# Peptides against a protein of PDB entry 2MBZ: the designs that were tried, part 37

Target 1, 143 residues: chain A of PDB entry 2MBZ
Amino acid sequence: GINLTPEEKFEVFGDFDPDQYEEEVRERWGNTDAYRQSKEKTASYTKEDWQRIQDEADELTRRFVALMDAGEPADSEGAMDAAEDHRQGIARNHYDCGYEMHTCLGEMYVSDERFTRNIDAAKPGLAAYMRDAILANAVRHTP

## One batch from the design tools (peptide; made by RFdiffusion4, then SolubleMPNN)

Design b2_p14_1_s4 (from b2_p14_1, 5 letters changed)
Fold by OpenDDE base, seed 5:
Structure b2_p14_1_s4 (fold): chain B 143 residues (1-143), chain A 14 residues (1-14)
Amino acid sequence: as target 1 above (143 residues)
Amino acid sequence: SAAAGALAFLGMYF
């Protein structure tokens, strides 16, 4: 689990409790390299590291919302670049994230209603937009 | 944000 005090967890995650998903994550991903890599990387993370990760996610969300508000297609350069930054962020912070893995994550955003609801809280349709941008970015980087 | 955290853990990060 996350090595933070209850106070630190509240400061970073607010009312969200990451521990409530630990069992399900282990059931779904516990035997994968991604799970192992994530556990190894995050074991040394400080409160400031977790806050940075949250801030990066918020910035990416704002970026995608701005693209949608501007009417930019999900396969635009801007949207695909945002998707690429998203992929690289996962790789930097958690686990190796190739284009196939990224595409699978994108599909999960629209197939798991919990993800869809949380993502679309920022803007309706954002999950689908991200999925489409992720797919487009993967396609343009496939030889 | 709380939403970002939920996404990170539910999907085994982002």
Scores: peptide ipSAE 0.120, ipTM 0.795, DockQ to the pose 0.462; fails the geometry check
Fold by OpenDDE base, seed 2:
Structure b2_p14_1_s4 (fold): chain B 143 residues (1-143), chain A 14 residues (1-14)
Amino acid sequence: as target 1 above (143 residues)
Amino acid sequence: SAAAGALAFLGMYF
């Protein structure tokens, strides 16, 4: 699990308790390479590492919201670049994330209500926008 | 954010 004290967990995740999802994550992803890689990488993460990951996620959200507010299509260069940075962030922090994997994650954002609700909390339709940007980015990198 | 954290764990990253 997360190698943080209760106080550190609160500082980084607030009311969110990552342990509540451990069993479900293992059930859904436990037999994947992604799960293994993530467990291996995050085992050494400090409070600062987890905070950085949270900050990166927040920044990505703001970036996509700004694109939507500006009226940029999800397949615009700006949106695709944001999607690419997202993919690379996953690769750095958790597991190898190719374009196929990234596309699958994008689909999950719109097919799993929990993801859709949480993502769209920042802006209605954000999950769909991200999915479309992720797909567009994958297409442009798959000649 | 709490939402980002939840998504990261449930979906193997937000």
Scores: peptide ipSAE 0.113, ipTM 0.788, DockQ to the pose 0.447
Fold by OpenDDE base, seed 4:
Structure b2_p14_1_s4 (fold): chain B 143 residues (1-143), chain A 14 residues (1-14)
Amino acid sequence: as target 1 above (143 residues)
Amino acid sequence: SAAAGALAFLGMYF
């Protein structure tokens, strides 16, 4: 789990309690290499590390929203670049994230209502937009 | 944000 005090967790995640998902995450991902990598990497994370991760996520969200507001297609260079940065961020912070893994995550954003609801809180349809951008980015990087 | 945090854990990262 996250080695932050309850107060630190509140400062970083607000009213969200990450511990409520620990069991489900273990059930869904516990047998994957990604899970192992994530646990090993995050074990040493400080409050500042977690805050940086949240800030990066927020920045990416704003970036995608801006693209949507500008009318940029999900397969535009701008959207695909944002998707690539997203992929690299996952790889840097949690686990090796290839393009196929990334597309699987994108599909989850639209198939799991919890993800859809949370993502679309920033802008309706954002989850689908991100999924499409992720897929487009994966396609352009597939030889 | 809370939404970002939820995504990070639910999907091992959003």
Scores: peptide ipSAE 0.111, ipTM 0.785, DockQ to the pose 0.483
Fold by OpenDDE base, seed 1:
Structure b2_p14_1_s4 (fold): chain B 143 residues (1-143), chain A 14 residues (1-14)
Amino acid sequence: as target 1 above (143 residues)
Amino acid sequence: SAAAGALAFLGMYF
């Protein structure tokens, strides 16, 4: 799992305990290349690495929220660019994330209540907006 | 954020 001390985990993730999802993640993803790649990459991550990942996620959230507040469509260049950065962030930090994989993640954001609830905590409808942006970005890159 | 962390582990990334 995550090789951080309990104190470090709290500093990075707050009240979230990643260990509570380890078994489910293994059951859902354990036989995928993504899982293997993620385990290999993250095995060497420091507290600072995990914090950076959190910061990147927060920045992306703010970016999408700003787009929504501005009334930009989810298939706007701005939204699709944010989706592309999201995909690249996953690829950089965890596993090779092609456009098909990315669209699958987007669908999960709106079909799994846990994801929807957590994402929409920033702004109602954000999960759906992200899904739509992810799909649009995938389409423009795979015409 | 805690939300981002949860998403990272449930869906492999936020």
Scores: peptide ipSAE 0.106, ipTM 0.783, DockQ to the pose 0.467

Design b2_p14_2_s1 (from b2_p14_2, 11 letters changed)
Fold by OpenDDE base, seed 3:
Structure b2_p14_2_s1 (fold): chain B 143 residues (1-143), chain A 14 residues (1-14)
Amino acid sequence: as target 1 above (143 residues)
Amino acid sequence: SHAGALGALAGLFF
């Protein structure tokens, strides 16, 4: 699991406890390369590493919200570029994330209410907007 | 934050 004390986990993740999902994650993805890569990369992560990941996610969220507020469609260059940065961030921090995998994540954001609730807390409809941007970015990179 | 927690969850699911 995440190599942090209970106090550090609360400081970084707040009321969200990633450990309560460990069995579900292993059951669903334990036999995938992505799971193996994620475990290898995150095994050495410090509190500061996890905080950096949180900050990157927050920055991306603000960027998507700004695009929505400006009325930019999810298949605009700006929205697709934000989706591409999201994909690359996953690749750096967790596992190799191709466009097919990224599209699967986007679909999960709107099909799993746990993700939808967390995302839409920043702005209603944000999960659907991100999914659409992820899909559009995948399409433009897959001729 | 919600975005940070989501990122952590996504990293766990894969």
Scores: peptide ipSAE 0.173, ipTM 0.828, DockQ to the pose 0.591
Fold by OpenDDE base, seed 1:
Structure b2_p14_2_s1 (fold): chain B 143 residues (1-143), chain A 14 residues (1-14)
Amino acid sequence: as target 1 above (143 residues)
Amino acid sequence: SHAGALGALAGLFF
């Protein structure tokens, strides 16, 4: 799992234990390039690396929420740019994330209730908004 | 953080 002490894990993830999903992740992704790349890349991550990743995710969440609050459509330039940053963040930190992969992730956000509930904790409908923005961004980059 | 759950289930953490 993640190479952090219990104390470090708590500081970064709070009450959430990412290791509790290790088995399911392996079952769902174990034979993919994404899994291999992620394991290789994150093996050397420090507490500070994981904290940075969490901070980036939180910032992106706030950005999407702000877009929703402003009434910006999910296919607006602002929303699509946020989706692009999301894709690039995944690519930078975990695994190569093309537009097809990104759209698959977006669909998972609304089809898996665990993701939906977790994402929408920040704002109801956020998961759907992100999915729509991800799809729109993929479309504009796939002429 | 919702990013934690997303990361755990999809290997994202983003």
Scores: peptide ipSAE 0.202, ipTM 0.834, DockQ to the pose 0.395; fails the geometry check
Fold by OpenDDE base, seed 2:
Structure b2_p14_2_s1 (fold): chain B 143 residues (1-143), chain A 14 residues (1-14)
Amino acid sequence: as target 1 above (143 residues)
Amino acid sequence: SHAGALGALAGLFF
């Protein structure tokens, strides 16, 4: 699990406790390469590392919301760039994330109700917007 | 953040 004290976990994740899903995560993803890579990378993460990851996620959310509010299509350069940054962030922090994997994640955002509800808390339709931007970004990087 | 919640759901951050 995440190697933080209870106090540190609260400071970074608030009332949300990632450990409550550890068994479900292992059952669903435990045999994937992504899971293995994530466990290996995050094993050494400090509170500051986790906080940075949260900050990056929040910034990305704000960026997508701003694009939606501005009326930018999900296949606009701005939206695709945000999707690319998202993909690269996953690759740096957690596991290898190629364009195919990224597209699969995007589909999960709209097909898994828990993800959809969580993402759309920032703005209704955000999950679908992200999925579309992720797909568009993958297409433009696949000659 | 959504990353924290999503990460918990998948054991992977997405």
Scores: peptide ipSAE 0.195, ipTM 0.834, DockQ to the pose 0.418
Fold by OpenDDE base, seed 4:
Structure b2_p14_2_s1 (fold): chain B 143 residues (1-143), chain A 14 residues (1-14)
Amino acid sequence: as target 1 above (143 residues)
Amino acid sequence: SHAGALGALAGLFF
């Protein structure tokens, strides 16, 4: 799992407890290359690394929320660019994330209520907006 | 500071 002390975990993740999901993640994805890559990459992460990842996620969240507030469609250039940055962030920090994988993640955001609830805490409908933006971005990048 | 949901979830896999 995440190699941080309980105190460090709280400092970085706050009320969210990642450990509560680790077993399920292993059960569902433990035999995938993505899981292996993620475990390999994150094994060396420091508290600073995890904080950076959280900061990047917060920035992306704010970006999507701003797009929604501005009334920009999820298939707008701005929304698709945000989705692309999200994809690249996953690839950089965790595992190779192609467009198909990204769309699968987007679908999970709206199909798994736990994800929906967590994401929509920032703004109702954000999960669906992200899913749509992810899909649109994938479409424009698939010949 | 507030923890980002996406970052926490991404750290696990998603």
Scores: peptide ipSAE 0.172, ipTM 0.823, DockQ to the pose 0.459

Design b2_p14_2_s2 (from b2_p14_2, 11 letters changed)
Fold by OpenDDE base, seed 3:
Structure b2_p14_2_s2 (fold): chain B 143 residues (1-143), chain A 14 residues (1-14)
Amino acid sequence: as target 1 above (143 residues)
Amino acid sequence: SHAGALGALAGLLF
C-alpha cells in the first residue's frame, strides 16, 4: 500500500481513497510487469513524491482544459503534445508506458465510470478529449 | 485533487 499516515493520505488525495482499489488492482494486474515496476518504484515514495505526482496531474488537466476552451481539436499538435507528456509522466513515476499501453489507459478513461466521473469533474467531455488525444499521439508515433 | 487521485489510481491499476 501507499506508505502514508491517514492524515497524509487525506491531505494528498482528499476524499478519494486509493486503498479501496488495492485488491482489485492485484487481482487484475498482479502478474504484469507494469504492476511489478509500479510497486517497486512507488514503495519508497514520500508524501512529497505523491504530492508532486498530484501537482503534475493537475497541471496537465489545466493544459487540456485550456486546449478545449480554445477550440483546439484533440488531434492538434498541442493536444498530442500534452498526451505525450502524460505518457512520459507515467513512465517516470510508475512503469514503462508504451503507446499501446497508453492507448489502453485512454480507453479506460471513457469505459470505466470511476475515471470518467473524476476526470470530467474538471470539464465535461475531458475524458473523451484525453482519450482522443492519446490515440492521435500514438498514431503519429507509429508510422 | 481529482486529477492527482486519478494518476495514483492509474499507477495502481497498471
Scores: peptide ipSAE 0.157, ipTM 0.819, DockQ to the pose 0.601
Fold by OpenDDE base, seed 1:
Structure b2_p14_2_s2 (fold): chain B 143 residues (1-143), chain A 14 residues (1-14)
Amino acid sequence: as target 1 above (143 residues)
Amino acid sequence: SHAGALGALAGLLF
């Protein structure tokens, strides 16, 4: 699991307990390259690393919310750029994330109620907006 | 974010 003390985990993740999902993640993805890469990379992560990851995720969330509030379509350049930054963030922090994988993640955001609820906590419809932006970004990079 | 935290363990949940 994550090499943090309970106190550090609370400081970084709050009431969210990532350990509760470890078994499910392993069952679903344990035999994938993505899982292997993620475990290898994150094994050395410090509290500061995890905090940075959370900060990046929060910033991205705010960025998408701002785009939605401004009425920018999910296939706008701004939304697609945000989706690209999201993909690159996953690649830097966890595993190689190609456009196909990214699209699969986007679909999961709207098909898994747990993800939808967690994402839409910031703004209703955010998960769908992100999915659409991810798809649009993938399309523009795979002509 | 909760989504980010979920993704952290799975690698896929970002």
Scores: peptide ipSAE 0.183, ipTM 0.824, DockQ to the pose 0.432; fails the geometry check
Fold by OpenDDE base, seed 5:
Structure b2_p14_2_s2 (fold): chain B 143 residues (1-143), chain A 14 residues (1-14)
Amino acid sequence: as target 1 above (143 residues)
Amino acid sequence: SHAGALGALAGLLF
């Protein structure tokens, strides 16, 4: 689990409690390299580390929303670059994230209502936009 | 501070 006090968790995550999903995550991913890598990396994370991750996510969200508002298609260079930064952020903070894994995550964003609802809180259709950008980014990096 | 949508979802991604 996340090594933060209840107060620290509230300061970073607000009303969202990531520990609520620990059992489900373990059931679905517990035997994967991704799970192992994430547990190893996050074991040393401080409050400041988790806050940084939240800030990076917020910045990326704003970036995607701005692209959508500007009418940029999800397969535009700007959207694909944002998707690439997202992939690299996952790799840096959690686990090795290749393009195949990234596309799987993108599909989950639109197929799991919980993800869709949380993502689209920033802007309706954002989850689908991200999924499409992730796919486009993966395609352009395919030899 | 506030928690962003993607940041909140990180918990489901690990």
Scores: peptide ipSAE 0.146, ipTM 0.813, DockQ to the pose 0.367
Fold by OpenDDE base, seed 4:
Structure b2_p14_2_s2 (fold): chain B 143 residues (1-143), chain A 14 residues (1-14)
Amino acid sequence: as target 1 above (143 residues)
Amino acid sequence: SHAGALGALAGLLF
């Protein structure tokens, strides 16, 4: 799992406890290349690394919320660019994330109520907006 | 500062 002390985990993740999902993630994704790559990459991550990842996620969230508040469609250039940055962030930090995989993740955001609840904590409908932006971005990059 | 929703979830599946 996350190689942080309980104190560090609280500092980085707050009230969210990632460890409570570790077994389920392993059961559902443990046989995938993505899981393997993620475990290999994150094994060496420090508190600072995890904090950076959290900061990047917060920035992305704010960016999508701003797009929604501005009335920008999920298939706008701005929304698709945000989705692309999200995809690239996953690729840098965790595992190779192609457009197909990204689309699958986006669908999970709206089909798994736990993801939906957590994402929409920032703004109602954010998960659906992200899913749509991810799909649009994938489409524009797929001939 | 508090944990971001996407970051927390990404740490698990991403």
Scores: peptide ipSAE 0.174, ipTM 0.813, DockQ to the pose 0.437; fails the geometry check

Design b2_p14_2_s3 (from b2_p14_2, 13 letters changed)
Fold by OpenDDE base, seed 3:
Structure b2_p14_2_s3 (fold): chain B 143 residues (1-143), chain A 14 residues (1-14)
Amino acid sequence: as target 1 above (143 residues)
Amino acid sequence: SHAGFLGALSMLLF
C-alpha cells in the first residue's frame, strides 16, 4: 500500500482511502505491466510526492472544466493539450501510458460508473468530455 | 477530491 502514516494519508487524501481498493486493483490489474510499474514507482513516494500528484490532478480538472465552460469542443487544441498533459502525468507518476492505453483509460471513465460519478462531481459531463479529448489527442498524435 | 480518486485510481484502479 501507500507508505504513509494514517495522519499523512488523511492530510493528502482526506476522507478518501485508496487502500480500500487495493484488493480489487490487485484482482483486476495485478498481472499487468502498468500495475507493476506503478507499485515500483510509488513505493518511494513521500507525502509531498502524493500531494503533488493530487495538486496536478486538481489543476487538470480545473483546466478541463474551464474549457467546457468556454465552449471549447473536446477536439479543440486546448482540450487535446489538456489530454496530452493528462497522459504525460500518468506516465510520469505511475506507468508508461501510450495513446492506446490512454484511450482505454478514457473509455473506462465513462463506462465505469464509479469513475464517472467521481469525475462528474466537478462538472456534469466532464468524464465524457475528457474521454473525447483523450480520443482526439490520440488521433492527432497517431498519423 | 474527485481528482484524488482519479490519481489514486491511476495508481490502483486503472
Scores: peptide ipSAE 0.122, ipTM 0.795, DockQ to the pose 0.563
Fold by OpenDDE base, seed 2:
Structure b2_p14_2_s3 (fold): chain B 143 residues (1-143), chain A 14 residues (1-14)
Amino acid sequence: as target 1 above (143 residues)
Amino acid sequence: SHAGFLGALSMLLF
């Protein structure tokens, strides 16, 4: 849940209402540490906090799209660095996100068509590219 | 935008 007025929600998320997924999220993730940590952290978030999070997401999207357009492979240094920044962003804003968790999220991006559709709206194949970059980044950081 | 990485992740976090 997001503690914003309807007007604030519209300004930050537009026509997308994240609260419509609250019940499903609780059913699928309610028993995880990630869910508990996210609820605790975001409880105090202001409109400016949520806007910052959206801006960070947009920046990462542009970065990955640029890498794909340049023909850089998903296991390139640039793609892996972008994946690392994504992981760290999750850790700062929502919950502890290790490489194992990050890899799990990457797999979800390609296995759940709702995620795939949303991500690939920026560029077809972006979800798969991101998944591969996440995996490569996890591998290079594993001793 | 919800089309971003964290925007899509909102299906997990919210």
Scores: peptide ipSAE 0.131, ipTM 0.787, DockQ to the pose 0.377
Fold by OpenDDE base, seed 1:
Structure b2_p14_2_s3 (fold): chain B 143 residues (1-143), chain A 14 residues (1-14)
Amino acid sequence: as target 1 above (143 residues)
Amino acid sequence: SHAGFLGALSMLLF
């Protein structure tokens, strides 16, 4: 799990405790390369690393919300670029994330109510918008 | 938060 003190966890994640999902994640993904890579990478993460990850996520959220507010389609260059940055962020911080993996994640955002609820807290329909952008980005990168 | 969940999603994205 996350090797932060309770105080550090609170500072970074607030009332959200990601370790609450550790067992489920292990059950679902424990035998995947992604899980192994993520565990290896995050094992050395400091509070500052996790904070950076949170900041990146917040920034991406704001970016998608701004796109939606502007009426930009999910398959616009702006939305697809945001999706690409999301994919690269996952790859940088956790595990190799190809376009197929990314589309699977996008689908999870709309099929798992926990994800949908959390994501849409920023803006209703954001999860679906992200999924669509992720898919569009994958398509444009798949000749 | 959404970002926290996305960060946690990183954990779910294991």
Scores: peptide ipSAE 0.132, ipTM 0.796, DockQ to the pose 0.593; fails the geometry check
Fold by OpenDDE base, seed 4:
Structure b2_p14_2_s3 (fold): chain B 143 residues (1-143), chain A 14 residues (1-14)
Amino acid sequence: as target 1 above (143 residues)
Amino acid sequence: SHAGFLGALSMLLF
């Protein structure tokens, strides 16, 4: 459902084709508010919008990797701030992402092998690190 | 990229 030409899709996503997951996503989440919000927001996205989203994701990945390389704990200020930025990015670009939703996403990153494999392509253990940072960030923002 | 996958799936696989 991404409104880009095949060439634009290749330029933005490369070998990754998000449309290959459309059916699965619809089956699993098609009746959720998050799905509705995401479809509504992204329906008007241009190539530049999608590129920005990709760039933000890349930057976040680099940031987490740098934290890991520096030996910063997942519950450090730096890691939790990165997790918060991740949450806010989802909220800005796709759907309202509260802390509970974010923690659920974090758990998915380590429980769904597809996510784990793709995330850990940047650095082994990154998915688990992100999950832990997401959880820590949620905890510090929860009464 | 893997980050792109994450970003794209944040939209798709919630």
Scores: peptide ipSAE 0.132, ipTM 0.799, DockQ to the pose 0.564

Design b2_p14_2_s4 (from b2_p14_2, 13 letters changed)
Fold by OpenDDE base, seed 1:
Structure b2_p14_2_s4 (fold): chain B 143 residues (1-143), chain A 14 residues (1-14)
Amino acid sequence: as target 1 above (143 residues)
Amino acid sequence: SHGGFLGALAGLLF
């Protein structure tokens, strides 16, 4: 798993414990290329690497929230660009993430209540907004 | 951050 001490994990993830989901992740994704790539890539990650990833996620969240607050549609250029950055971040940090994979993740954000609850903690409806932006971004890149 | 949770359940993607 994540090669951080309990203290480091707390500093980076707070009350969230990644180890809590390790078994479920293995059961759901263990036979996928994404899982293999992620394990290989993240095996060398330091605390600072994980912190950077968290910071990127937080920034992305703030960006989507700002778009929602501004009334920008989820299929606006701004929202689709944010979705694209999200996809590229996944590809850079974890595993190859094509547009189909990205849309699958977006659907999971709204179909799995755990994801929905976690994401919407920042703003109600954020998960759905992200899903819609992800889908729109995928469509524009797969004409 | 939702990134940690998303990463854990979606192959550590944030």
Scores: peptide ipSAE 0.184, ipTM 0.819, DockQ to the pose 0.424
Fold by OpenDDE base, seed 3:
Structure b2_p14_2_s4 (fold): chain B 143 residues (1-143), chain A 14 residues (1-14)
Amino acid sequence: as target 1 above (143 residues)
Amino acid sequence: SHGGFLGALAGLLF
């Protein structure tokens, strides 16, 4: 679980408690290197660390929304750069995230209705846009 | 923060 007091969790996540999904996460990802790395890395995270991660995620969301509003294609340089920053953010904060893993995450965003609904809360079609940008970024960075 | 969309469901990403 997240090593924060109930008060700290509330300050960072509000009424949401990520630990409520611990069992499901273990069932879906428990046998992956990503899960292991994430648990090891985040075990030492402070309240400030978690807050920073949340802020980074919010900023990325705003960035993608802005790209969509500007009419930039998902395979535009701007969108692909945002996807790359997303990948690097995952690598920095959670686990090694290569382009293959990143594309898998992108597919999950559109194949799991819960993810789609959550992501699209910021803007309809955002999940699909992110997925497409992730794929495009992966393509440009692979032979 | 209200929490990012990534962390809310994945459990691995926050």
Scores: peptide ipSAE 0.172, ipTM 0.816, DockQ to the pose 0.362; fails the geometry check
Fold by OpenDDE base, seed 2:
Structure b2_p14_2_s4 (fold): chain B 143 residues (1-143), chain A 14 residues (1-14)
Amino acid sequence: as target 1 above (143 residues)
Amino acid sequence: SHGGFLGALAGLLF
């Protein structure tokens, strides 16, 4: 699990406790390379590392919301660039994330209601917008 | 907050 004190976990994640999903994640994804890589990388993460990751996620959320509010299509250059930054962030912080994997994550955002609800808390339809941007970004990077 | 894109399982998969 995440190697933080209860106080540190609250400061970084608030009411969200990622450890409560550890068993489900292991059951569903424990045999994947993504899971192994994530466990290896995050094992050394400090409170500051996790806080940075949360800040990056918040910034990306604001960026996508701003694009939606501006009426930019999910396959616009701006939306695809945001999707690319999201993919690179996953690769840097958690596990190798190619365009196929990224597309699978995008589909999960709209097919798993738990993801949809949490993402759409920022703006209704954000999960679908992200999925579409992720797909468009993957397509433009496919030679 | 817990991050804008953190879903139920996003803590490990994102």
Scores: peptide ipSAE 0.190, ipTM 0.816, DockQ to the pose 0.404
Fold by OpenDDE base, seed 4:
Structure b2_p14_2_s4 (fold): chain B 143 residues (1-143), chain A 14 residues (1-14)
Amino acid sequence: as target 1 above (143 residues)
Amino acid sequence: SHGGFLGALAGLLF
């Protein structure tokens, strides 16, 4: 789990309790390399580390929203670059994230209503936009 | 922020 005090967790994640999903995560992903890598990598994370990760996520969200507002298609260079940065961020902070894994995550964003609601809180349709951008980015990087 | 939520539900898959 996340090695933060209840107060620190609130400061970083706000009205969100990551612990409530621990059991489900273990049940769904406990046997994956991604899960193992994530647990090992994040075990040493400080409050500052988690805050940085949240900030990066927020920045990426704003970036995608801006692209949508500008009318840029999800397969535009800008959107694909944002997707690539997202992938690299996952790889840097959590686990090795290849393009195939990334597309799976993107699909989850639109197939799991919890993710959809959470993402679309920033802008309706954002989850679908991200999924499409992730897919496009994966395609352009697959020979 | 969706990072925490995505990380938690996706087995730390953001």
Scores: peptide ipSAE 0.188, ipTM 0.817, DockQ to the pose 0.466

